# Ledger of designs, part 84: peptides against a protein of PDB entry 1IK9

Target 1, 211 residues: chain A of PDB entry 1IK9
Amino acid sequence: MERKISRIHLVSEPSITHFLQVSWEKTLESGFVITLTDGHSAWTGTVSESEISQEADDMAMEKGKYVGELRKALLSGAGPADVYTFNFSKESCYFFFEKNLKDVSFRLGSFNLEKVENPAEVIRELICYCLDTIAENQAKNEHLQKENERLLRDWNDVQGRFEKCVSAKEALETDLYKRFILVLNEKKTKIRSLHNKLLNAAQEREKDIKQ
Target 2, 207 residues: chain A of PDB entry 1IK9 as posed
Amino acid sequence: MERKISRIHLVSEPSITHFLQVSWEKTLESGFVITLTDGHSAWTGTVSESEISQEADDMAMEKGKYVGELRKALLSADVYTFNFSKESAYFFFEKNLKDVSFRLGSFNLEKVENPAEVIRELIAYALDTIAENQAKNEHLQKENERLLRDWNDVQGRFEKAVSAKEALETDLYKRFILVLNEKKTKIRSLHNKLLNAAQEREKDIKQ
Target 3, 195 residues: chain B of PDB entry 1IK9 as posed
Amino acid sequence: MERKISRIHLVSEPSITHFLQVSWEKTLESGFVITLTDGHSAWTGTVSESEISQEADDMAMEKGKYVGELRKALLSVYTFNFSKESAYFFFEKNLKDVSFRLGSFNLEKVENPAEVIRELIAYALDTIAENQAKNEHLQKENERLLRDWNDVQGRFEKAVSAKEALETDLYKRFILVLNEKKTKIRSLHNKLLNA

## One batch from the design tools (peptide; aimed at target 1 L184)

Design b2_p29_8_s2 (made by RFdiffusion4, then SolubleMPNN; from b2_p29_8, 24 letters changed)
Fold by OpenDDE base, seed 4:
Structure b2_p29_8_s2 (fold): chain B 211 residues (1-211), chain C 211 residues (1-211), chain A 29 residues (1-29)
Amino acid sequence: as target 1 above (211 residues)
Amino acid sequence: as target 1 above (211 residues)
Amino acid sequence: DEEFEKFLEELKKKREKEREELAELKARR
């Protein structure tokens, strides 16, 4: 079961933060349970998949698009743009919400809620869920932080090895070249020496022919 | 201001989760505000630094140690070990908690609370704080996740460069040796050729002398 | 001999590129 709690402002009670809880199984499209509370009273209602489909049809909206709008309205809280207006009558237990666009405002959905007999239990459970979520998120944060530190250490290790490899490659090339030059120069010197010996031998032979 | 909300079980109402909120400035030692709620009623009390000091003295406990025990009792909730027992009288508004050790149980602290006139406001504010904390922790989680993904990419990049460097070093060494061997062999061949020419010249000269 | 000198010049150019790449990696720290 998935659950989202949002803060909303009701048109009838703009000074009092209300909390809108939506609970659903896997997808909001399959239906959901909505709970409204002011921290003293609570109201709940169940919205079926058939009701969602009917509302989409009544609005002449594609079901997936309608569910997308429901998700934005009911799960995001009042976004910073006041795009959604929430209304609730405590007398009729009728909850409805509107989408406010620049040129058009329209009712996006409506639900009949029922007053909860024991609102304290609903509120306690809601607070418990919040505290559980906080604890889970904290544990995840600690895990991610430790993983971050691990990755940073690993990066530093590989980076250090890479730098050493680059330096070692340069050193190797320089050393090999120096060694080669030494050996090559020895061979060049030997070639020059042998050439000189050949020249001398030829000169001596030319002297011997000239008696 | 720092704040912690914990779930507690009262000895008088073990079936109903209560919430213990502690609010303080910087350090618990400087005093704190305690709020107890069952999701319907709320009670609050202020504990001063002087009261904390007095309780530590009365217990013959070093203040830092006492504050450490307060932190464990009041901020951790009932830990899994039921080390702390919480008691509250709704009639007297007297809250006290005990530390239960294997051989010794003792009162760790007590507070006079006052019934909150508007518990709904306290409860709404508490829920708001929980939702804010959830949002902050979620944002931190998303940030840490993105950072971990960045570090992982950076690690893979450096690792790939390192592997290329290693391969390039080996290839360089191999290529340099091959080229050096070729040049050296050419020089060795030239040396051998020149030596043979010298030997031939010497043999020809020896023939000319015998002639 | 000339081919060997050309090879050494090519190696030098490769080293310069590797140093630049290494410097870029250091600058990202």
Scores: peptide ipSAE 0.023, ipTM 0.824, DockQ to the pose 0.500
OpenDDE base, seeds 1, 2, 3, 5: peptide ipSAE 0.023, 0.022, 0.023, 0.022; ipTM 0.826, 0.825, 0.825, 0.825; seed 1 fails the geometry check

Design b2_p29_8_s3 (made by RFdiffusion4, then SolubleMPNN; from b2_p29_8, 21 letters changed)
Fold by OpenDDE base, seed 1:
Structure b2_p29_8_s3 (fold): chain B 211 residues (1-211), chain C 211 residues (1-211), chain A 29 residues (1-29)
Amino acid sequence: as target 1 above (211 residues)
Amino acid sequence: as target 1 above (211 residues)
Amino acid sequence: DEKFEKLLEELEAKRAKERAELEELKAKR
């Protein structure tokens, strides 16, 4: 079961924040339970899948689109306050809401609610759910924070190893080049020495031929 | 101002979850406001810094340690339920709590509360705070999640660069080595050739002398 | 010649260490 609690303003009581709880199984389309409270009284109603389908049909709206509008209206919390207008009569327990567009406002849905005999239990359960949600979100935050710190350490370690690898590479290449140049120079010197010995031997032969 | 809401069980009403709200400025030691509610009624009291100091003195406890115990009792929420026992009289509005240890139980603190005339407002504000806290925690969770995804990408990028650097290193070193061997072999061949020419020249000179 | 061979052996030993470190980094993935 999924649940969402939102703050709403009722047209009939604009100075009193109301809380709208919606609970459903997997999808809002399958129906939902709606609970309204002002912190003193509570009202609950059940909306069936058939009622949702009928409301969509009456509006000539595709069901998925209608459910999308229901989700925005009932679950969005403090979205831009002026798009959805909520109405509730405590006398009739009739709850209805309108979507306000620039050029047109229309009724999006309506529900019959029933006054809860023991609103304190509903309110306590609602507060319990909020506190549980806070605890779960805190635990998730702590986990994500620890994971973030781990990832940052791991990144620093890889970066440090990368820098060391680059430095070691450059040092090794430089040493190889230096040693190679030394060996080449030794070979060049030996070649020069051997050439000079050959030239001297040739000059001595030319002297020996001249007697 | 900081605030913490916790669930508590009252000895007088063990079947009804109560909510304990504590609010304070920077430190609990500076005093706090305590609010108790059962979802129908609410009670509030103010505890001054002087009262906290007096309670610590009366207990012969160091103030910081006493405040630490207050923090555990009043802010811990559903810690191991059996360490702190909460008592409240709706008639006297007297709230007191005990710390239960293996060998000794003792009164940790007591507060005079006042019944709130309009508990619905207190309850609404409490629910509002819970919903705000949920929204803040969700935003923090989303931020941390995005940051973790960023750090993971950055780690993968560095690792990929590292692997490419190592591969490029090995390829370059291998190419350098091959080139070095070629040049050295050419020089060795030239040295051998020059040595053979010197040996031949020496042998010819020995023949000319025997002549 | 011997000095160059020793240098190559040292190079190969360093490469082997770097490869081992790379494999250790891969294994932590």
Scores: peptide ipSAE 0.019, ipTM 0.822, DockQ to the pose 0.515
OpenDDE base, seeds 2, 3, 4, 5: peptide ipSAE 0.019, 0.022, 0.019, 0.019; ipTM 0.822, 0.830, 0.823, 0.821; seeds 3, 4, 5 fail the geometry check

Design b2_p29_8_s4 (made by RFdiffusion4, then SolubleMPNN; from b2_p29_8, 24 letters changed)
Fold by OpenDDE base, seed 5:
Structure b2_p29_8_s4 (fold): chain B 211 residues (1-211), chain C 211 residues (1-211), chain A 29 residues (1-29)
Amino acid sequence: as target 1 above (211 residues)
Amino acid sequence: as target 1 above (211 residues)
Amino acid sequence: DEEFEKFLKEREKEREEERKKLEELKAKR
């Protein structure tokens, strides 16, 4: 089961932060359980897949789009732009929410909730879920941090090897040229020496012919 | 201000999860605010630096060690090993906790709490803090994930450059060697040719002397 | 000539070691 808790403000009680818990299996489209609390009282309702389908039809909205709007309204709270307005009557247990557009506000959905007999249990469970989520997210953060540190070390190692490879390539070229020049100069010296010996032999032969 | 919420079990109410909030400035040693709730009622107390010092002295424990034990007890809850036992009387508002060792249990601390008049506000604030912490931890997780993905890309890029550098170094060495061999072979051929000319000149001179 | 050939053989060994290290790095991927 997936769950999302968000804070909302009710039009009737704007000074009191309420918490909206939505729980679902796989997708919101299959239905969900909605729980509202003010930290003292709690109210719960179940919304079926058939009710979601009926509300989408009543709104003349495509089901996938409707579920997408439900997801935005119920799982993100009001959001930063107050795009959604939440209304709840404690007397009637009627919960409804509106989407506020620039020129038009319309009811996006409505649910009958039931007052929970033991709100403390619901609140405790909600707090437990928050604490579990914090612990899980912390463990994930620690894991990601350790992986980040590993990747950084591995990057530094490869970078250092790359820089050494570049320097070694330049050094290799220079060293090979120096060694080659030495060998080449020896061969050039030998060639010059052999030419001088040939010249001397030719001069001696010219002297021997001249007697 | 730093804050930690943990779940605890009271000896008097083992079936009801309680939540222990501890709030402090910089260090627990400077004092802290303790809040206990069962999701319906809340109790709060303030522990001063002087009270912490006095309790450490009364226990004949070094203050830093005592604060270390307080941190383990109050910020981690019971922990996985039930090393700490929590007791609270709703009638007396007396909260105390014990450290359970194999052969000895001892009282680690005790606090007088006061019943909060508006527990719903404390509970709402506690839930808000949990939700804020979840959001902050999620944002941190997303950031670390993006950074890990970046580091992985950067590592792949440097590794690819390193591999190309190694291959280019080998190719350079091979090319230089081939070029050097060609030039050296030309010089060796010239040396051999000059030696043959010297041998022929010497043979002709020996013929001229015999003639 | 002999010293240059010796040098080339030493460099060939160094290249083979560098290549082995590179392959070990690739295998860790």
Scores: peptide ipSAE 0.067, ipTM 0.835, DockQ to the pose 0.541
OpenDDE base, seeds 1, 2, 3, 4: peptide ipSAE 0.022, 0.064, 0.064, 0.058; ipTM 0.828, 0.834, 0.834, 0.834; seed 3 fails the geometry check

## One batch from the design tools (peptide; aimed at target 1 I181 K188, target 1 (a further copy) L176 E186)

Design b2_p30_1 (made by RFdiffusion4; failed a check: the pose's geometry)
Pose (drawn by RFdiffusion4):
Structure b2_p30_1 (pose): chain A 207 residues (1-76, 81-211), chain B 195 residues (1-76, 83-201), chain P 30 residues (1-30)
Amino acid sequence: as target 2 above (207 residues)
Amino acid sequence: as target 3 above (195 residues)
Amino acid sequence: VEAWLAELEAEDAELEAAEKELEAHIAAAE
């Protein structure tokens, strides 16, 4: 059981703002209840599933395509106009294309005996919605703060692992260098002794 | 300018639900407007900064402690009474085995209730709209942080596994380079022996 | 670490140059 409460402007009353409440079960296609309120009175109407299928035929439209139009227009490039007569309780709305507009929907609403009850329920639904949302935003705020920390934690764990690696790498190399260089001292010493030996032989061949 | 709309029950009409709307600027301490509505009629009252502090005195409470009680009672066990004939509104606090009048307001019937009701409904719809948008923004940040975390965690796994492969990998190379030096040393020594 | 590796490489090059020279000296004496 879902609903949408939207605010609309009627052509015959651009001054005051009205409210449209549409409620259904699962899909609009199966039918819906529509209520119009100016904050004092309320007018209600119903549209059955069969009435929707028929209206789609009379409009030469694919049924799902027609329901799509109803969703854009009633549940809030597509321009829509709304009219209502308090004298007749007739409610209709048209889609305004280029130079060509057409009747998209028409409802004979009935003035409600208990407007206050309807208005109170509507406001109550809105307040419940505001409430459910806040609880959700709070749950997400906490999850947000948890992740901001869980990242900072691991980020630090990362920097430490890297810094530990660099310390270990330089430490290993330092030892290596020492050993390697000691050998080179021996090589140079041997190499030079050899040379010396070669110059000594040379001197014997020359004298 | 902030406001809170609460759903309340009056002692003289537990059947019907009323709505209490409280509005203010910065803090209740500087005064506020309170509106009571049953969806048909509406009653309003203004409470000045001067009246509030005055009430803090009649009670002998710190303006702060007194405003605190109002926040708990009016912005949502608290009991509410209203007489449509007198427009007098008062509320009490109920503890274990006792109750006491906490405050009251002389409200006045509003001339155009529909206007008030329309503005209240409009506010609720805007609030729903804003809250739904924030739920989206925070939902995406929750996603970005989830991804960013997996990234770094992966970097950590890779980094730690590297610092554990380092000693073994570098030592092999060192053996290789070192064995070269020794060979040279042997060959030199052997040459020296030649002579 | 890179500087030390470079120093080791330079010392190896010097040793290789001195070995080549020694080989040339021996050859000339022969």

Design b2_p30_1_s1 (made by RFdiffusion4, then SolubleMPNN; from b2_p30_1, 16 letters changed)
Fold by OpenDDE base, seed 4:
Structure b2_p30_1_s1 (fold): chain B 211 residues (1-211), chain C 211 residues (1-211), chain A 30 residues (1-30)
Amino acid sequence: as target 1 above (211 residues)
Amino acid sequence: as target 1 above (211 residues)
Amino acid sequence: MEEELKKLEEEEKELEEKEKELQNKIEDAK
C-alpha cells in the first residue's frame, strides 16, 4: 500500500491547515482511501475504481487523464499555484475539490466522508507514518552520502592514475626518441668513417697502379 | 531552533503511542521545550538551563554527561533496548523518565508540564514539521542521487580514458621499438657491406703487391 | 627488444674488432 499526506486549505476554514491523506494499492486508479484531519477531528472515505471510472465518464475525460488530475490534486496538495480548491462540509461530510483555470473552474471530484469516532488513533498513525518516513529517508540520505564519498574517492584515484599515465607516455616517447637519435647518430658516424676508409684505400690503389 | 520528535510509550498507557517533541536553541544544554501528545491532548513544559544544571548536580553527574543522557532519552525515544522508561500523570501533569540498567533503575529527569488549551494547533504544527522534514529529506535524496549518477558517469569517462592511455602507451612503445630495430638493422647491414668492401680492397691490394 | 638491441651492439663491437685486426694486417703487410 502506498500513502501520501499533504497539507490543504479548505475554503470554509482558510486559517487552519488541514491534512489530506490518500492511501492506495499500487495505482490510484484502482481506488483509494482518503482521510481528512484538522489535528482534532478526522474524516475518512473510500473511493472505488468504479467511482473513479464514473467520475471520469461524467466529466467526459479519458480515465488516465482524470487519474492524472486526481494525482495532482490529492497527492500534491494545493501546490504553489492554487490550481486546486478544496471544500469540505463538516455537516454533510461532503468533500469536493475544483480545478481552477484562468477562465474556467470546474469540479474535479467529490467524496462522501465519514467522521472517525477515534480521531486520535488516526492522528497517531499519521504521525507514526511521518516519523517512519523521516527515518527511512534519513537512512537513505546517509547511504547516498557514503556512496557519494566513495565514488568521489574512486574518481580521484582513477584521475590521478590517468594523469600519471599521460605523463609517463610523454616521458616514454621523449626518452625513446632521444635514445634512438643517439644510436642512429653513432651508426651514421660509423658509416661515414667506413666510407672514408674505402675512399682512401681506393686512392692508394690508384697511386700504386700509376710507377 | 532545532527540534526532534520521537515515539514513546508511557507506563500508564502502554497501548497507545505518545509523541515527545523536544525543541531547543543550538544546544540541549541551554534548555528546551518539551511537548507530549497522544494525538488528542497535548502538554508542554519549558526546561531551563538552570534546571538542567540543578538536575545534574542533584544526580552528582557531570553536566555534559547528564546532557548526553538527556539527549539519548528525549531525542531517541525509548530505543530498541527499553533503556528509558517514561511516566506521565495527566492529573499532576508530572512527566518523569528513568534509566533502566541491569541492576539499577534511577530517575534521570522530571518535568512539570501544562495542558495545552488548543492541542489541535500543536498537533497540526507537529504534522507540518514532519511534512516539511520529509520534503527536505526527499529533496536531499534526489540531489544526492543525481550527484551519484554524475560521479559514476565521470568515473566511467576517466576510467575509459585511462584504459585508452595505457593501451596507447604500450602501443607506442611497441611501435617505436619496431621502427628502431628496423632502422638499426638497415644501418648494421650497411656497416657489414662496407666492411666487406674494405676487406676486398685490402685483399686486392695484397695481390697487386705480390703480383 | 632491449635484448635484440644489446645483441646488435655486441655484433657491432665484434665488427669493430675485426676492423682493427684487418687494419693491423694491412699495416704489417709493408
Scores: peptide ipSAE 0.021, ipTM 0.802, DockQ to the pose 0.505; fails the geometry check
OpenDDE base, seeds 1, 2, 3, 5: peptide ipSAE 0.020, 0.020, 0.020, 0.019; ipTM 0.802, 0.801, 0.801, 0.803; seeds 1, 2, 3, 5 fail the geometry check

Design b2_p30_1_s2 (made by RFdiffusion4, then SolubleMPNN; from b2_p30_1, 16 letters changed)
Fold by OpenDDE base, seed 3:
Formats: C-alpha cells, sequence, structure tokens
Structure b2_p30_1_s2 (fold): chain B 211 residues (1-211), chain C 211 residues (1-211), chain A 30 residues (1-30)
C-alpha cells in the first residue's frame, strides 16, 4: 500500500490547514482511500476504479490524463501555484476540487466522505506514519552519507595512485633514456677507436710497400 | 529551535499511542517545552533550566548524567527495551516518567502540564512539522543520491585512467628495452666486424715480414 | 629484459678484452 499525506486549504476554512491522506495499491487508477482531517475531526471515503473511470468519462477526459490530474491534485498537495482548489462541506460531507487555469476553472473530481467516529485514532495513525517515514528516510540518509564518504575515500585513493603512476611512468622513461644514451655513447667511442686503428694499420702497410 | 517527536505509551492507557513533543534551544539542559497528545487532547508544559537542575539535585545525580537520561527518555521515545515508563494523569495533568532497571525502578522526572484549549492547532502544527521534516529529508536524500552517482562516475573514470596508465607504463618499458637491445646489437656487430678486420690486417703484415 | 641487458654487458666485456689483446699484438709486431 502506498500513502501520501499533503497539506491543503479549504476554500471555506482558508486559515485552518487540513491534511489530505490518500492511500492506494500500486496505482491511483485502481482506486484509493481518501482521508481529510483538521486535527480534530476526520472524514474518509473510498473511491473505486469504476468511480474514477466514471468521473473521467463525465469530464470527457482520457482516463490516463484524468488520473494524471488526480495525482497532481491529491498527492502533490496545493502546489505552490494554487492550481488546485479544495472544497469541503462539513454538513454534506461533500469534498470536491477544482483545477484553476488562467481562463478556465473546472471541477476535477468529487467525493462523498463520511465523518470518522473516532478521529483521534485516524490522527494517531497518521502521525505514526509520518514518524515511521521520518525514521526510514533518516536511515536511508545515514546510509547514503556513509556510502558517499566511502566513495570519496575510494576516489581519493585511486586518484593518488593514478598520480603516482603518471609520475612513475615519466621517471621510468627518463631513467631508461639516460641509461641507453650512456651505453650507446660508449659503443660509439669504441667504434671510432677501432676505425682509427684500422686507418693507421692501412697507412703503415702502404709505407711498407713503398722500399 | 530543535524539536523531537516520539511515540510513548502511558501506563494508564497502554492501548493508545501518545506523542511526546519536546522543543528546546541548543541544549535540552537550557530548558524545553514538552507537549503530550493522544490525537484529540493536548497538554503542554515549560521546563526551565532551574527546574532541570533542581530535579538533578533532588535525585542526587550529576547534572550532565541527568540531562543524558532526560534526553534518552524524552527524545528517543520508548526505546525497544521499555527502559522508560511514562505516566500521566488527565485529572491532575501530572506527567512523570520512570527508568526501569533490572533491580531498580526510579522516578526520573515529573512535570505539571496544562491542557491546551485548542488541541487541533497543536496537532496540526505537529503534523506540519512532520511533513516539513519528511520533505527536507527527501530533498537531502535526493541530493546525496545524485552526489553518490557523481562520485561513482568520477571513481570509474579515474579507475579507467589508472588502469590505462599502468598498462601504458608496462608497454613503454617493454618498447624502450626492445629498441635499446636492437640498437645495441647493431653497435656490437660493427665492433666485432672492425675487430676481425684488424686481426686480418695484423696477420697479413706478419706474412709480409716473413716474406 | 634485465637478463638480456646483462648478457649484452658480458658480451661488451669480452669485446674489450679482445680489443686489449689485439692492441698488444700490434704493439709487439715493431
Amino acid sequence: as target 1 above (211 residues)
Amino acid sequence: as target 1 above (211 residues)
Amino acid sequence: MEEELKKLEEEDKELEEKEKSLQNLIENAK
């Protein structure tokens, strides 16, 4: 079961924050339970998949689009733009909400709610759910923080090894070239010496032939 | 201002989860506001630093240790071990809590609370605080998740560069040695050839002298 | 690679000894 609690303001009671709890299985389209509370009273209604489909048809709206609007209205709370207006009559227990566009306001949906006999139980359960959600999110946050610190250490370790590898490669190249040049120069000196000895031997032979 | 909400069970009403809200500035030792609610009624009391000090003295407990126990009792909720027992009389508005050790149970503290005239406002504010905390924790969680994904990418990039650097170092060493050996062998072949020419020249001179 | 370098150094020493021997032969033949 998924659940979302949002703050809403009722047009009739704009000074009193209400809480809208929606609970559903897998998808909002499959139906949901809606609970409204002001922290003293609570009202609940069950909305079926068939009712959602009927509301979409009555609006001449494609079902997926309608469910998308329902999700924005009921799960996002009053977004910062007051795009959704909520109305509730405590007398009739009729809840309805409107989408306000620049040039058009229209009713998006309506539900008959029933007043909960023991609102304190619903409110306690709602607070419990909030506290459980906080605890779960804190545990996830602590886990992610520890993983972040681990990844940062691992990155620093590999970075340090990489820098050492680059420096070691450059040092190796320099050392190998220096050693190579030394040995090569020794061999070049020997070759030059041997050539001079051959030239001298040839000149002496030419003198011996000339007596 | 710091705030903690915990679930507690009152000895008199063990079937009804109560919520204990504690709010303080910087340290619990400086005093706090305590609010108890059952989701219908609420009770509030203010506890001063002087009252905390007096309770510590009355218990013959070191203040830091006492505040440490207060923090465990009031901020941790009923820890899984039922180490703290909470009592409240709705008639007297007297709240007290005990620490239960294996062989000793003792009163840790007591507060006179006052019944809140508008409990719905306190409950709404409490729910608002929970929802704000959830939203803040979700934002932190999303931030940490994105940072972890960044750090993982950065780690993979450096790791791949490091592996390439290691392989390039080994390849460089192998290539430099191969080239060195080739050039050195060419020089050795020239030296050997020049030595053979010198030997032949010396042998021919020895023949000419005998001749 | 180090072994090949060592072999090359040994062959170089042998060449130096042969060069000294050849120089002595040329000097004695006067």
Scores: peptide ipSAE 0.025, ipTM 0.801, DockQ to the pose 0.575; fails the geometry check
OpenDDE base, seeds 1, 2, 4, 5: peptide ipSAE 0.022, 0.023, 0.024, 0.024; ipTM 0.804, 0.803, 0.802, 0.802; seeds 1, 2, 4, 5 fail the geometry check

Design b2_p30_1_s3 (made by RFdiffusion4, then SolubleMPNN; from b2_p30_1, 16 letters changed)
Fold by OpenDDE base, seed 2:
Structure b2_p30_1_s3 (fold): chain B 211 residues (1-211), chain C 211 residues (1-211), chain A 30 residues (1-30)
Amino acid sequence: as target 1 above (211 residues)
Amino acid sequence: as target 1 above (211 residues)
Amino acid sequence: MEEELKKLEEEEKELEEKEKELQNKIENAK
């Protein structure tokens, strides 16, 4: 079961933060359980897939689009833009919410809730879920931090080896060229010396023929 | 202000999860506020630095060690080892906790609490803090995940450049040596040819002199 | 390759010695 808790403000009680818990199996489209609490009382309702489909049809909205709007309204809370308005009557236990657009507000959905007999149990379970989620997220965060530190060390090690490899390549090239030039110059000097000796020998032979 | 919420079990109500909130300024040693709730009622007490110091003295325990035990008891909850036992009387509003060692259990501390008039406000604020903590931890987790992915890409890029540098170094060495050998062999061939010409010239001159 | 370079230098020294011997033979032949 997936679960999301969000804080909302009711039009009837704007000074009191309420909490909206939505729980579902795999997809919100297949139905969900909604729980509302003010930290003292709690109200719960079950919404079926058939009810979601009927609400989409009544709104002349495609089901996937409607479920997308439900997800934004019920799982995001009233986002910073007050795009969704929540209404609840404690007397009738009727919960409804509206989407506020620039020129038009319209009802997005409505649910009949039932007052929970033991709200303390629902509130305790909600707090337990929050604490479990905190612990799980902290463990993930610590793991990611350790991995980040490892990757940074590994990056520095490879970077240092790469820089050494670049320098070693340049040094090798320079050394090999210097050695090559030295040996070539020796061979060139030898060739020049042998040429001079050949020229001298030829000149001497030409002198010996001329007597 | 720092804050920690933990779940505990009271000896008087072992079937009902209670929540222990501790809030403090900078260090637990300088005093703290303790709040206990069962999701319906709440009880709060303030503990001063002087009370913490007095409890440490009464226990004949060094203050830093005592504060370390308080931190383990009050901020960790009953860890998986049941090392700390929590007791609370709703009638007297007296809260005390014990450390359980293999051979001895002893009282670690005690606090007089006061029943909160509006527990719903305390519970709502506690849930708000949990939701804020979840959101902050999720944002940190997403940031660390993105950094981890970045570092992994950067590591792969440097590793690939390093491997190319190693291969390029080996290829450079091999190429330079091949070129060097070719040029040296050309110079050797020229030297050998010049020597043969000198030998022939000398032999011809020796023939001309004998002639 | 350093060994091939050393062999090259040794062959060149032998060639220089042969050249000196040849030059001495030419100078003694006068």
Scores: peptide ipSAE 0.021, ipTM 0.802, DockQ to the pose 0.449; fails the geometry check
OpenDDE base, seeds 1, 3, 4, 5: peptide ipSAE 0.019, 0.020, 0.021, 0.020; ipTM 0.802, 0.802, 0.802, 0.803; seeds 1, 3, 4, 5 fail the geometry check

Design b2_p30_1_s4 (made by RFdiffusion4, then SolubleMPNN; from b2_p30_1, 18 letters changed; failed a check: too like the target's own chain)
Amino acid sequence: MEEELKKEEEEEKELEEKEKSLENKLENAK

Design b2_p30_2 (made by RFdiffusion4; failed a check: the pose's geometry)
Pose (drawn by RFdiffusion4):
Structure b2_p30_2 (pose): chain A 207 residues (1-76, 81-211), chain B 195 residues (1-76, 83-201), chain P 30 residues (1-30)
Amino acid sequence: as target 2 above (207 residues)
Amino acid sequence: as target 3 above (195 residues)
Amino acid sequence: SFDEMIEEDKAEYEEWDEELEEAEEKIKEL
């Protein structure tokens, strides 16, 4: 059981703001209850599933396509106008295309015997919604703060692992250099002794 | 300017639900407006910064402690009473085995309740809208952080596994280069022996 | 630096081998 409460402007009353409450079960296609309120009175009407299928036929529209139009118009490039007569309780709305507009929906609403009860329930639903949302935003705020920390934690663990690697790398190389360079000292020494030996032979061949 | 709308029950009508709307600027301490509505009529009252502190004196409570009790009682066990004839509104606190009058307000019946009710409903719808948008923004950040975390965690796994492959990998190379030096040393030595 | 040391050593070794070859040549000639 779902519902949407939207505010709307009626052409015959651009001064005051009205409220439209649409409620259904699962889908609009299966039917819906519509309620209009000015904060004092309330007018209600019902649209059955069969009435929706018929109206879609009379409008030469694919049924799902028609329900889509109802969703954009009633559940809040698509321009829609709303009219209501308190004298007749007739409620209709049109889609305004280029130079051509057409009747999209019409409802004969009935003035409600207990407007206050309807208005109180509506406000109550809104307050419950505001409440459910806050709880959710709080749950997400905490999850947000947890992740901000869990990142900072592992980020530090990362920097440490990298810094540990660099310290170890330089440490290994330092030892390597020492050993390798000691050998080089031997090579240079041997190399030079050899040369010396070659110059000595050369001298014996010359004298 | 902030506001809180609470659903309450009056002692003289536990059947019907009323709505209490409290509005203020910065803190309740500087005064606030309280409105009571049953969805048909509405009663309002203004409580000045002067009256509030005055009440803090009659009770001998720090203006802070007193405002604190109001926040708990009015912004949502607290009991509420209202007489439509007198427009007098009062509420009490109920502890174990005792209760006491905590405060009262002389409200006045509003001339155009529908206007008040319409503004209240409008506020709720805006709040729902804003809250739903924030739920989206925080939902995405929760996603970005989830992804960013996996990234770094992966970097950590790769980094630690590298530090553990380093000693073994570098030592092999060192053996290779070192074995070259030795060979040279042997060949030199052998040459020296030649002569 | 470590790879450069290796390259320098290889280049110095090649020069020393050349000097030793030149000395051997000279002794044969002689």

Design b2_p30_2_s1 (made by RFdiffusion4, then SolubleMPNN; from b2_p30_2, 17 letters changed; failed a check: the pose's geometry)
Amino acid sequence: MIEEEIEEEKKEEEEFEKELKALQEREKKL

Design b2_p30_2_s2 (made by RFdiffusion4, then SolubleMPNN; from b2_p30_2, 18 letters changed; failed a check: the pose's geometry)
Amino acid sequence: MIEEEEEEEKKEEEEFEKQLEAAQKREKDL

Design b2_p30_2_s3 (made by RFdiffusion4, then SolubleMPNN; from b2_p30_2, 17 letters changed; failed a check: the pose's geometry)
Amino acid sequence: DLEKEEEEEKKEWEEFEKELEELEKREKDL

